# Designs tried in a protein design run: peptides against a protein of PDB entry 7BDX. Part 95

Target 1, 212 residues: chain A of PDB entry 7BDX
Amino acid sequence: EMGAAACTLLWGVSSSEEVVKAILGGDKALKFFSITGQTMESFVKSLDGDVQELDSDESQFVFALAGIVTNVAAIACGREFLVNSSRVLLDTILQLLGDLKPGQCTKLKVLMLMSLYNVSINLKGLKYISESPGFIPLLWWLLSDPDAEVCLHVLRLVQSVVLEPEVFSKSASEFRSSLPLQRILAMSKSRNPRLQTAAQELLEDLRTLEHN

## One batch from the design tools (peptide; aimed at target 1 I75 R79 S120 L126)

Design b2_p27_8_s3 (made by RFdiffusion4, then SolubleMPNN; its pose is not in this set)
Fold by OpenDDE base, seed 2:
Structure b2_p27_8_s3 (fold): chain B 212 residues (1-212), chain C 212 residues (1-212), chain A 27 residues (1-27)
Amino acid sequence: as target 1 above (212 residues)
Amino acid sequence: as target 1 above (212 residues)
Amino acid sequence: EPVAPPVDEAALAQAEAALATLAELLA
């Protein structure tokens, strides 16, 4: 209980750039993010049996951790730290996104996707994520999720790849061959305006790339 | 492990006034400080049997919590919050200081005394602490500690009482009758210059009050 | 919460195939 409360407060204050700098400037940063990955991994592994109540202290704790990672990745120095010094955490997030079934732990998936998106704002981060083994299959796995927020954040990450020619060129063939175009087209007709817009923009970007 | 790491980071960043304001401005502050008191209480209760290694994750966690309270109390709005909205935590700290034996959990005692001292900078806080049942006996119990840092912080708290006539007048008779004068005189001859100075200043303040 | 359009059987089969590929790449 106390751990979850403390992590939640840390998550809240980590929205500040100064707090992110303070976290990273300390001697505990590497250890903290290492344990973060391990804790998230342990939580996801525990889900295969127990109907863990989504509102459990454990769930709240892991959500707060994912939120902290997201807030750190929102800052330039935080992205640099994650991409240069905490690649294992990024690998863990990618792995956990693959291990979670469609519809499973939606809130956690959203937070993890937000963290990856924030990392992808850095070209080095985008390169690292997109070059990860199984990245393209993972995107399509995640786009199979029934949740609109999951799909929205996947589309945003896909758009980050498409908008960077250096990154897209390396995966263009695989991307085109595996693209769930019908799914994205269906999303462009969603009643959710955010999902609709993201899907429509991605389709426009893809069309532009096919004609060039 | 993760809880202790998160709490330690929160402690570090709570040295900033802006972070204290952020902690207190959220909807989780009351719950956090309530659980903080309970966690500290549970830890102290666990000591009666198990030689808990001072470097355990649990110890580090509780030290970080006490540090957070101290940092919150260092700020005017934090003192106001503690004195107006978290009196139970102050009562818990006073109780725990009484429950710990001389020489037991020295680091925790120091942190708790520092938090009480910071609260005592506010007149309302000083009044509340000094009016707590058993406050004067508690001070003398704590001054029996062999540790110089514990004694130093007790003397600083005693000085806060002596320097405030409105507070001192309410307890002056009990204070004078129970004063461990020989112990304080011995401290004024300590090789520790901080302890020596604190004891000497307190003796001078007491002499000034007796002649008025 | 608003739900994305339902996954059709073809999309599900594609997702399962993608998952299998992911598992092979991570093995």
Scores: peptide ipSAE 0.022, ipTM 0.674, DockQ to the pose 0.019
OpenDDE base, seeds 1, 3, 4, 5: peptide ipSAE 0.000, 0.000, 0.016, 0.000; ipTM 0.662, 0.668, 0.670, 0.646; seeds 1, 3, 5 fail the geometry check

Design b2_p27_8_s4 (made by RFdiffusion4, then SolubleMPNN; its pose is not in this set)
Fold by OpenDDE base, seed 4:
Structure b2_p27_8_s4 (fold): chain B 212 residues (1-212), chain C 212 residues (1-212), chain A 27 residues (1-27)
Amino acid sequence: as target 1 above (212 residues)
Amino acid sequence: as target 1 above (212 residues)
Amino acid sequence: MPVAAPVDEEALAQAAAALATLAELLA
């Protein structure tokens, strides 16, 4: 569909800070991101457990939307916009990540996780997503994914939480009690150097927190 | 529809030269503009003489497409792309402008005329559109539109032709024989200052050409 | 550091194809 193409083009150009500012400066930005969440939700709900062919126009459209959100969140003003004005979208992303099964819609998961990671760069964003109901169980659910890229971005998100004492302290008890240590340790031995490094760094950060 | 929203956003950001370059730098730019023309054509054909409600998602999508073309044509590299690689789109725009009745789809007409005007900034583009079959009759047909903005952009396009001796000389006979002088004179007395000025300037340019 | 989400060339190609299909549907 033409919409998917236009959206993909918008995704492509959204890597520019100027484009992000232009997107956000428009009166329609709020509506766009509201519809984005609804569209993504509709797509995930339509999967009805059947692996919809990832190559459909609908899939591409949703990927583009997720990509746009990610790229917007990569910019400071974009993060501020999302955390201040599009919290429903963030909630939707968290919900969708929980609704998807391991191995399901890998590309979408990666993009959504990337967006959340970018949002987590802002303390306000990090606080918001980490205080979401079921956030910690969600992280571990996502770490059970067989996809290395999914796991990589989960680890990065976990690290964002761990590195902020104010945020980590609030969930430290639940975090420690449910930490899939064996899974993270296994990732630290991954053949994927990015995943390996991310897991190692997280383990180091966790060790530092336990000794302090 | 989300597609219309995404396309509208792309339209909004396409005012940036960097965005235009990004759009054109993609391998799919040719296909995008090909589809743009086809989509616009399909929309106009679907009007079947009935004033489709200008406020539909379809209308918004087509407006956004036309806006993107206009903004692309506003940039030098964009004009070069359109005149070199998207001549079919230009032909389509000319055709659609001829197919629409006075007062019909005013916003779309304005955007399409703006795109042609921007294209006319390049001599190659000006030559191409002015040498299109029925171009001069088309200009006069469009000047019969009751909408001041439509007429304004027609006058600007006419001026682009008149100001280029090489282009004007080729059509001077037909131009002079068919010039709706009374209509242009009436426009020079318009209450709309932009239309008034454009008509006055064109009349001055025409007088200069007659004395030379 | 923030992570950029680059568009795959294939995705761009598919988007263009999708636009073409939509144009056909609207035609």
Scores: peptide ipSAE 0.056, ipTM 0.648, DockQ to the pose 0.063; fails the geometry check
OpenDDE base, seeds 1, 2, 3, 5: peptide ipSAE 0.054, 0.052, 0.055, 0.054; ipTM 0.634, 0.636, 0.642, 0.634; seeds 1, 2, 3, 5 fail the geometry check

## One batch from the design tools (peptide; aimed at target 1 P146 D147)

Design b2_p28_1_s1 (made by RFdiffusion4, then SolubleMPNN; its pose is not in this set)
Fold by OpenDDE base, seed 2:
Structure b2_p28_1_s1 (fold): chain B 212 residues (1-212), chain C 212 residues (1-212), chain A 28 residues (1-28)
Amino acid sequence: as target 1 above (212 residues)
Amino acid sequence: as target 1 above (212 residues)
Amino acid sequence: SEELKKREEELEYELALRRDRSVLLKKE
């Protein structure tokens, strides 16, 4: 309980750039983010056994951690920190996104995908995550999720790759060969307007790349 | 580990007034401070059995909690919050200060005393803590501590009482009858310059009250 | 000046941005 409450408050205040700078300017940031990755990994590994009640203190705690990472990644210096000093955390997030089954830990997946999207705003961050082993298969695995918010954030991440020629060129062959076009087309007809728009924009971006 | 790390970061950023305002402006503040009191109380109750290694994650966690309370109490709106909305936490701090033996949990006592001192900056806060049952005996109990920093913060709290006529008048008889004058005189000769100065100032304040 | 250094660091961070894209803040 207390850990979750403290971490939740830290998450709330981490929405401030000044707080992110204060977190990162301290000597404890590295340790905190290393333990964060380990904690999230331990949580995900525990799910295969007991139905951890999604509303547990542990779940709330891990959500707060993922929220903190997202908010850190929302800031330029935070992205730089994650890409330069906390790569293991990024690797962990990618791994956990692969380990989670479709429909499993939806809220956590959303937060982790939001963090990766924020990291992808930097070319360094985008390069790092896109060059991770199995990244393209991971995108399609995640896009098979039944949750619209998961799919939305996957589409946004895919768009980040597509819109960066230097990154897209490296994976273009694999990307084109494995692209779940029918799935994206189905999403462009979603009743969720955000998902619909994101899928439509991605389809337009892909068409632009085929004509060039 | 992770709870302690998160709480420690929260403690660090709580040194900012803006962060304190953000903590208190949220809907989670009340719950956080209620659990804080419970956590500190549970920690202190656990000490009577196992030699909790003072360097344990649990100790660090409780130190961070006490640090957060101190930083909240350092801000005017934080004092108002504690006195109006978190009185149970103040009661808990007073209780725990009484439950801890001389030399026991020195760092925690210091932080708790710092928080009470900060609360005492407000007349409302000073009234509340000074009107707590056994407050005057508690001051003398704490002043028997072998630690100079504990004693220093007790002296500062005593000074806060002495310098407020409205508060001092209510307890003046008990205060005068139980005042460990010889102990304070001994502290005025301390090798610790901060303790020495605080004891000397308090003695001057007491002399001023006797001449009026 | 420390202020100039801070502005240079801010500019370096801005230049590290791939494009003007909205970040996702997850407020509580």
Scores: peptide ipSAE 0.073, ipTM 0.804, DockQ to the pose 0.045
OpenDDE base, seeds 1, 3, 4, 5: peptide ipSAE 0.070, 0.076, 0.037, 0.071; ipTM 0.804, 0.804, 0.782, 0.801; seeds 1, 3, 4, 5 fail the geometry check

Design b2_p28_1_s2 (made by RFdiffusion4, then SolubleMPNN; its pose is not in this set)
Fold by OpenDDE base, seed 4:
Structure b2_p28_1_s2 (fold): chain B 212 residues (1-212), chain C 212 residues (1-212), chain A 28 residues (1-28)
Amino acid sequence: as target 1 above (212 residues)
Amino acid sequence: as target 1 above (212 residues)
Amino acid sequence: MEELKKREEELEEELALRRDRSVRLKEA
């Protein structure tokens, strides 16, 4: 209980850039983010058996952790830190996103995807995550989720890939061959305005790439 | 482990006034500080049996909690919050300081005393804690501690009482009758410069009060 | 803090080339 509460507060205050800098400026950042990954992994592994009540302290704790990572990745020095010093955490997030089934732990997925999106703003971060084994299949796995928010954040991440020529060129063949075009087209007709817009923008970006 | 790490980070960033404001501005502050008191109490109660390794996650967690309270109390709005909305926490801290034996949990004592000192900067806070049952005996109990840092912070708290006429007048009789003058005099000769100075200043303040 | 600031400056050129669409979450 107390841990979840403390972590939740830390998440809240980490929305400030100055707080992120303070977190990273300490000598405990590395250890914290290492344990973060382990904690998140343990949580996801525990789901294969017990009906984890989504409202448990454990769930809230993990959500807060993912939120902190997102906020850290929201600023330049935070992205740099994650990409340089906390790659294992990024690997863990990617792995966990792959381990979760469609519809499973939607809120956590969203938070983790948001963190990855933020990391993708940094070219080095984008390169790192996009070169992760199974990254392209992972995107499509996640895009199969019934949750609109999950799909939205997947589309945003996909967009960050396609908009970076240096990255896209490396995966273009696999990307084109496995692109769930019909799924994305369906999303462009979604009643969810955010999802609709994201899908439309991505489709436009993809069209532009085909003509060049 | 993760809880302690998160709480420790929260402690670190709470040294910023803006972070304290952010903590208090949320709707979770009340609950957080309520649980804080409970957690600290549970920790101290656990000491009566098991040799708690001071370096345990639990210990670190409690230290961080006490540190957060200290940092919150370090700013005006934080003091106001504690005095108005988290009195139970203050009561708990006072109780815990009484429950601990001389030499026991020195680091925690110091942190808790620091928090009380910060609260004492607010007149309302000073009034509240000084009117707590057994406050004067508690001060002397704490001053009997062999640890110089504990004694230092006790002296500082005593000083805040004696320097406030409105508060001191209410307890002056009890204070004078129970004042461990010889102990304070001994501290004024301490090899610890901070303790020495604090004791000397307090003795000077006490002399001034006798002549008026 | 100084090291973090330096890292921000090093990334400034890269960020200038990209739309900062970062997401910040206050709390759940």
Scores: peptide ipSAE 0.067, ipTM 0.804, DockQ to the pose 0.042
OpenDDE base, seeds 1, 2, 3, 5: peptide ipSAE 0.056, 0.053, 0.060, 0.040; ipTM 0.805, 0.806, 0.805, 0.803

Design b2_p28_1_s3 (made by RFdiffusion4, then SolubleMPNN; its pose is not in this set)
Fold by OpenDDE base, seed 3:
Structure b2_p28_1_s3 (fold): chain B 212 residues (1-212), chain C 212 residues (1-212), chain A 28 residues (1-28)
Amino acid sequence: as target 1 above (212 residues)
Amino acid sequence: as target 1 above (212 residues)
Amino acid sequence: SALLAEREKELEDELALRRDRSVAAKKA
């Protein structure tokens, strides 16, 4: 309980750039993010057996951790830190997103995807995550999720790749050959306006890339 | 491990007024400080049996909690919050300071005493803590500690009482009858310059009160 | 796109340490 409460408060205050700078300016940042990855991994591994109640202290704690990572990645210096010094955490996030089944741990998936999107704002971060083995299959696996918010953040991450020619060129062949176009087209007709817009924009970006 | 790491980071960032305002502006502050008191109490109760290693994760976690309370109390709005909405936590801190033996959990005692001193800057806070049953005996119990830093913060808290006539008048008879004058005089000769100065100032303040 | 603006700003900020708030920063 107390750990979850403390981490939840830390998540809340990490929305400020000054707090992110303070977190990263200390000697404990590396250790914190290392343990964060391990904690998140341990949590996801525990799900295959016990119906961990989504509202458990453990779940709330891991949500707060993912939220902190997201908020750190929301700031330029935080992205630079994660990309340079916490690559293992990024690898962990990618792995966990692959290990979770469609519809499983939706809130955690959203937070992890938001963190990856934020990392992808940094060109080094985008290069790093997009060069990860199985990255493109992972995107399509995640896009099969029934949750609209998960799909939204996947589409945003796909757009982040598509809008960077240097990164997209390396994956363009695999991307084009495996693109779940019918799924994206279905999302462009979604009743969720955010998902609809994101799918439409991505389809426009893809069309622009085919004509150039 | 992770809880201690998160709480330690929260402690570090709570040194900023803006972070304290952010903590207190949320809907979780009351719950957080309630659980904080319970966690600190549980920790101190666990000490009577097991030689809990001072560097355990549990110890570090409780130190961080006490540090957060101290940093919250260092800010005017934080003092007002603690005095109005977390009196149970103040009572817990007073109790725990009484339950700990001389030389036991020195770091925790220092942080708890710092928090009480910070609360005592607020007149309502000073009134509240000084009216607590056994407050004067508690001060003298704590002043028997062999640790100079513990004694320093006790003397500062005593000074905070002495410098407030409205509060001191209620306790003046008990205070004068039980004052460990020889102990304070010994501290005025300490090789620790901070302790020496604090003891000298308090002795001057006490002399001024006897002549008026 | 909002992303291109954020990335341009990030590139500018990697150069200039400017406060770009990623749209994805959720307050808990």
Scores: peptide ipSAE 0.035, ipTM 0.768, DockQ to the pose 0.035
OpenDDE base, seeds 1, 2, 4, 5: peptide ipSAE 0.034, 0.029, 0.034, 0.032; ipTM 0.767, 0.759, 0.768, 0.769; seed 5 fails the geometry check

Design b2_p28_1_s4 (made by RFdiffusion4, then SolubleMPNN; its pose is not in this set)
Fold by OpenDDE base, seed 4:
Structure b2_p28_1_s4 (fold): chain B 212 residues (1-212), chain C 212 residues (1-212), chain A 28 residues (1-28)
Amino acid sequence: as target 1 above (212 residues)
Amino acid sequence: as target 1 above (212 residues)
Amino acid sequence: SSALAKRQEELEYERALRRDRSLLAKAE
């Protein structure tokens, strides 16, 4: 399928800051990212529990799209673009992360979470995603996933909230009341070193906040 | 259509040498360009004379593909790749240029001719395309097109042959016997300055060859 | 007190560095 192939190549080259600037500097960026969200949504809605689609051209296409979004969000101007001009896409990503069951479309979840993490580097982006309805419950929903990479990127996103006092203060009560502390503690003892480190760092950040 | 949008973005960023290198440096380049040729061929074969498809997503997709090939061929390593690893694509482009009627898919013809011109900068590429069966008749077929841009790029391709003695010597008799000299002379008097210049330069090159 | 202040500053700096680390999605 030519579309998937083209999208995969675009994903590959989007790792470059200059390529991201070139993508965004064109008049087609808005349309592209609007369709991206719709395509991702369509894919997730088509998932009737059939595991078979993970190797399909459509799956590869959607993975590439999520990868592109991630790589765009890795760049400062890309984050600004997403937060200012493609909020619907961010909404879609948040929604899709909620629509997917634990263990379902793990690779896609990882990519989408990576994109949201990158967006969270921008204060405006962090504010936007954290103020989205159901954001905190969504984090815990995702943290219940059996996949270590999913959990890793959830923890990173949680850390982004915790490390920003202005954002954290708005949701602090809900956050503290619902925090799956035992789960995070378990992750800090994980044999997965990346997950272990992320959980440990988050626990350190949380301890620091309790003393302030 | 997401495929067309992705391909269009890939086309846009492929204007960069670094992006071309990144595209070709991946393990997916071969597959991409193999599918590209097939997709372009499929599109042309589907044209039943209905002019209506020029604004379709499919048309945009094929234009983007041809644009990518052109931009890849604009770079030295890209030309080397096409000549060494994607000869079938070059064959396809030559075939499609022959399959299209005068005035049919003008934009696509222009892009394909631009790609072949870029390939012709490489001596190996020039040898390959010029030794393709029916190459000289194809040039004259294309030169009969009413579109100035088509004719412009045909003249440039003819010039690439004429300026390379090693290549020209192999086809000199056929070339001289079939050269539409009156048509080229008419083009040298065109009101289109780009076409006029290209025709004039070619006529100068031809005169130089007659004295050698 | 000065040692605690310095440690706090170091921790804040490390947190800032962590936040600024963007992720690239590698195309497979």
Scores: peptide ipSAE 0.247, ipTM 0.819, DockQ to the pose 0.036
OpenDDE base, seeds 1, 2, 3, 5: peptide ipSAE 0.245, 0.245, 0.224, 0.244; ipTM 0.818, 0.819, 0.818, 0.818

Design b2_p28_2 (made by RFdiffusion4)
Pose (drawn by RFdiffusion4):
Structure b2_p28_2 (pose): chain A 212 residues (1-212), chain B 210 residues (1-210), chain P 28 residues (1-28)
Amino acid sequence: as target 1 above (212 residues)
Amino acid sequence: EMGAAACTLLWGVSSSEEVVKAILGGDKALKFFSITGQTMESFVKSLDGDVQELDSDESQFVFALAGIVTNVAAIACGREFLVNSSRVLLDTILQLLGDLKPGQCTKLKVLMLMSLYNVSINLKGLKYISESPGFIPLLWWLLSDPDAEVCLHVLRLVQSVVLEPEVFSKSASEFRSSLPLQRILAMSKSRNPRLQTAAQELLEDLRTLE
Amino acid sequence: EEATNELYEKNYNESIPMMRDRALLAAA
């Protein structure tokens, strides 16, 4: 209970750039981010499906962990530190997104997809994520999730890699062969404006790159 | 005059999340949200045989109080703090909405309805508001107000209550059937565009979940 | 006043579509 309370407080203060700089400056953050991935992996493996039932100081603990990773990656030196020091944590995030079934731990998936988008803002972070093993199959599969907030964060991550045609050119062929054009087109007609324009903007960029 | 000027200044700065977080600790020593409800209750009681005066130092004081409550509930930890600590203030807001006759204190009713919408974004806040005494009769009473802005913010709160699970096993199925669907339909053909669109949106949501 | 109105409208325009999507998913 005490462990989760401290992680929740750290999640609250980690929204500040001054606090994020202080976390990376203290010579204990490397251990914190290495054991963070182990705790997130342990939490996901412990779930035999079901849902989560807002596990008392268990779900709140991993949510605080993913929330901290997201708030750190939201700061320039935070996403720089993560791609240099905590590349194993990025591997764990990408693995746990594929390991989590659609509809299972939706809040955890959005926090994790938010952190991958933030890390992709760093040039090396974009290279590391896009070159990870089944990255493209993972994207199109996360789009098959019924939750609209998960679909929105997948489209924002796809738009981030698509916005760097140099990195996008390495993952060619499968971007035209396997992309769920129909699902993205359906999302460009959603009554939710943020999801609708995210898919509309991604479609504009996808059609423009195939011709230009 | 001085009290209202300081409250208006606080209403201006309360649009910041950093200021809202700083306000939530101050409620301990000086019961800011406890005495806010008393001041709002005292103001409405003082309008015995009369309606609003406006441009007054007293009118802008309670507008600033309701505006601050709204700006606090607009921040996630603000609406979380209100539903845990300031449930009496939420009671007072819901009470004063019913106590205020139609056409009386229109600006105050809109600001109050905006704060209830914001608190309803929090899961416990939605339960607390919807399970409050006389809540459905209050929605009907507020929709009989001639002012379009008040009707708009009632429809926006009703839409917030209609959306989300709320057990969904006839707990929310009866809430939808018990609404003034005729009035909502009349407001869907309204000449005020903002009101017409809110009633239209709410009607789509009522039909979607039927 | 305008600041409060803008903040409220921002939350309204963001919260309702998200709530609607959740309600539809829950009704499924």

Design b2_p28_2_s1 (made by RFdiffusion4, then SolubleMPNN; from b2_p28_2, 14 letters changed)
Fold by OpenDDE base, seed 4:
Structure b2_p28_2_s1 (fold): chain B 212 residues (1-212), chain C 212 residues (1-212), chain A 28 residues (1-28)
Amino acid sequence: as target 1 above (212 residues)
Amino acid sequence: as target 1 above (212 residues)
Amino acid sequence: MESTEKKMEELYEREIPRRRDRSLLAAA
């Protein structure tokens, strides 16, 4: 209980750039983010057995951790820190996104995807995550999720890749050959306006790249 | 481990006024500080059996909690919050300071005393803690501690009481009759310059009050 | 000096076209 409460407060205040700088400015940041990855991994691995109540202290704790990572990654210095000093955490997030089944831990997936999107704003971060083994298959796995918010954040991450020629060119063949175009087209007709817009924008970006 | 790390980071960033305001501005603050008291109490109650390694995750967690309370109390709005909305936590801190033996959990005592001192800057806070049952005996119990830092922070709290006529007048008889004058005089000759100064200042303040 | 440090932190920052919100905050 107390850990979840503390972590939740830390999550809340991490929305501030100055707080993120304070978190990173200490000698404890590395340890914190290393343990964060381990904790998130342990949580996801525990899901196969016990239907952990989504509202459990443990779930809230992990959500807060993922929220903190997201908010750290929302800032330039935070992105640079994660890419330079916490690559294991990024690897863990990618792995966990692959380990979770469609519809499983939707909130956690959203938070992790938001963190990866934020990391992708940094060119090193984008290169790092896009060069991760199975990254493209992972995107499509996640895009198969029934949850609109998961899909939205996947589309945002995909767009982040597509909009970087230096990265997209390296994977363009695999990307084009495996692109779930019908799924994205279906999303472009979604009743969810955010999902619809994201899918439409991505389709436009993809069309622009085919003509160049 | 993760809880201690998160709480430690929260402690670190709570040194900022803006972070304290952010902590208190949410609907989770009340719950957090209520659980804080319970967690600190549980820790202190566990000490009778197991010589918990002072460097345990649990110890670090409790130190961080006490640090957060101190930093919250360092700000006017934080003091007002604690006095109005978290009196149970203040009662717990007072109780725990009484439950701990001389030389036991020195760092925790220091942090708790710092928090009470900070609370005492608020007149409502000072009134509240000074009107607590056994407050004066508690001060003398704590002043018997072999640790100079504990004694220093006790002297600061005593001074905070002495310097408020409205509060001191209510307990002046009990205070004067039980004052460990010889102990304070010994501290005024301490080799620790901070302790020496605090004891000297308190003795001067006490002398001033006897002449009025 | 402050301006140069900001420049180094932003050295790898991408301008993602069409997105006004360059970063996502997770609300607690």
Scores: peptide ipSAE 0.243, ipTM 0.826, DockQ to the pose 0.043
OpenDDE base, seeds 1, 2, 3, 5: peptide ipSAE 0.209, 0.229, 0.204, 0.226; ipTM 0.821, 0.824, 0.822, 0.823

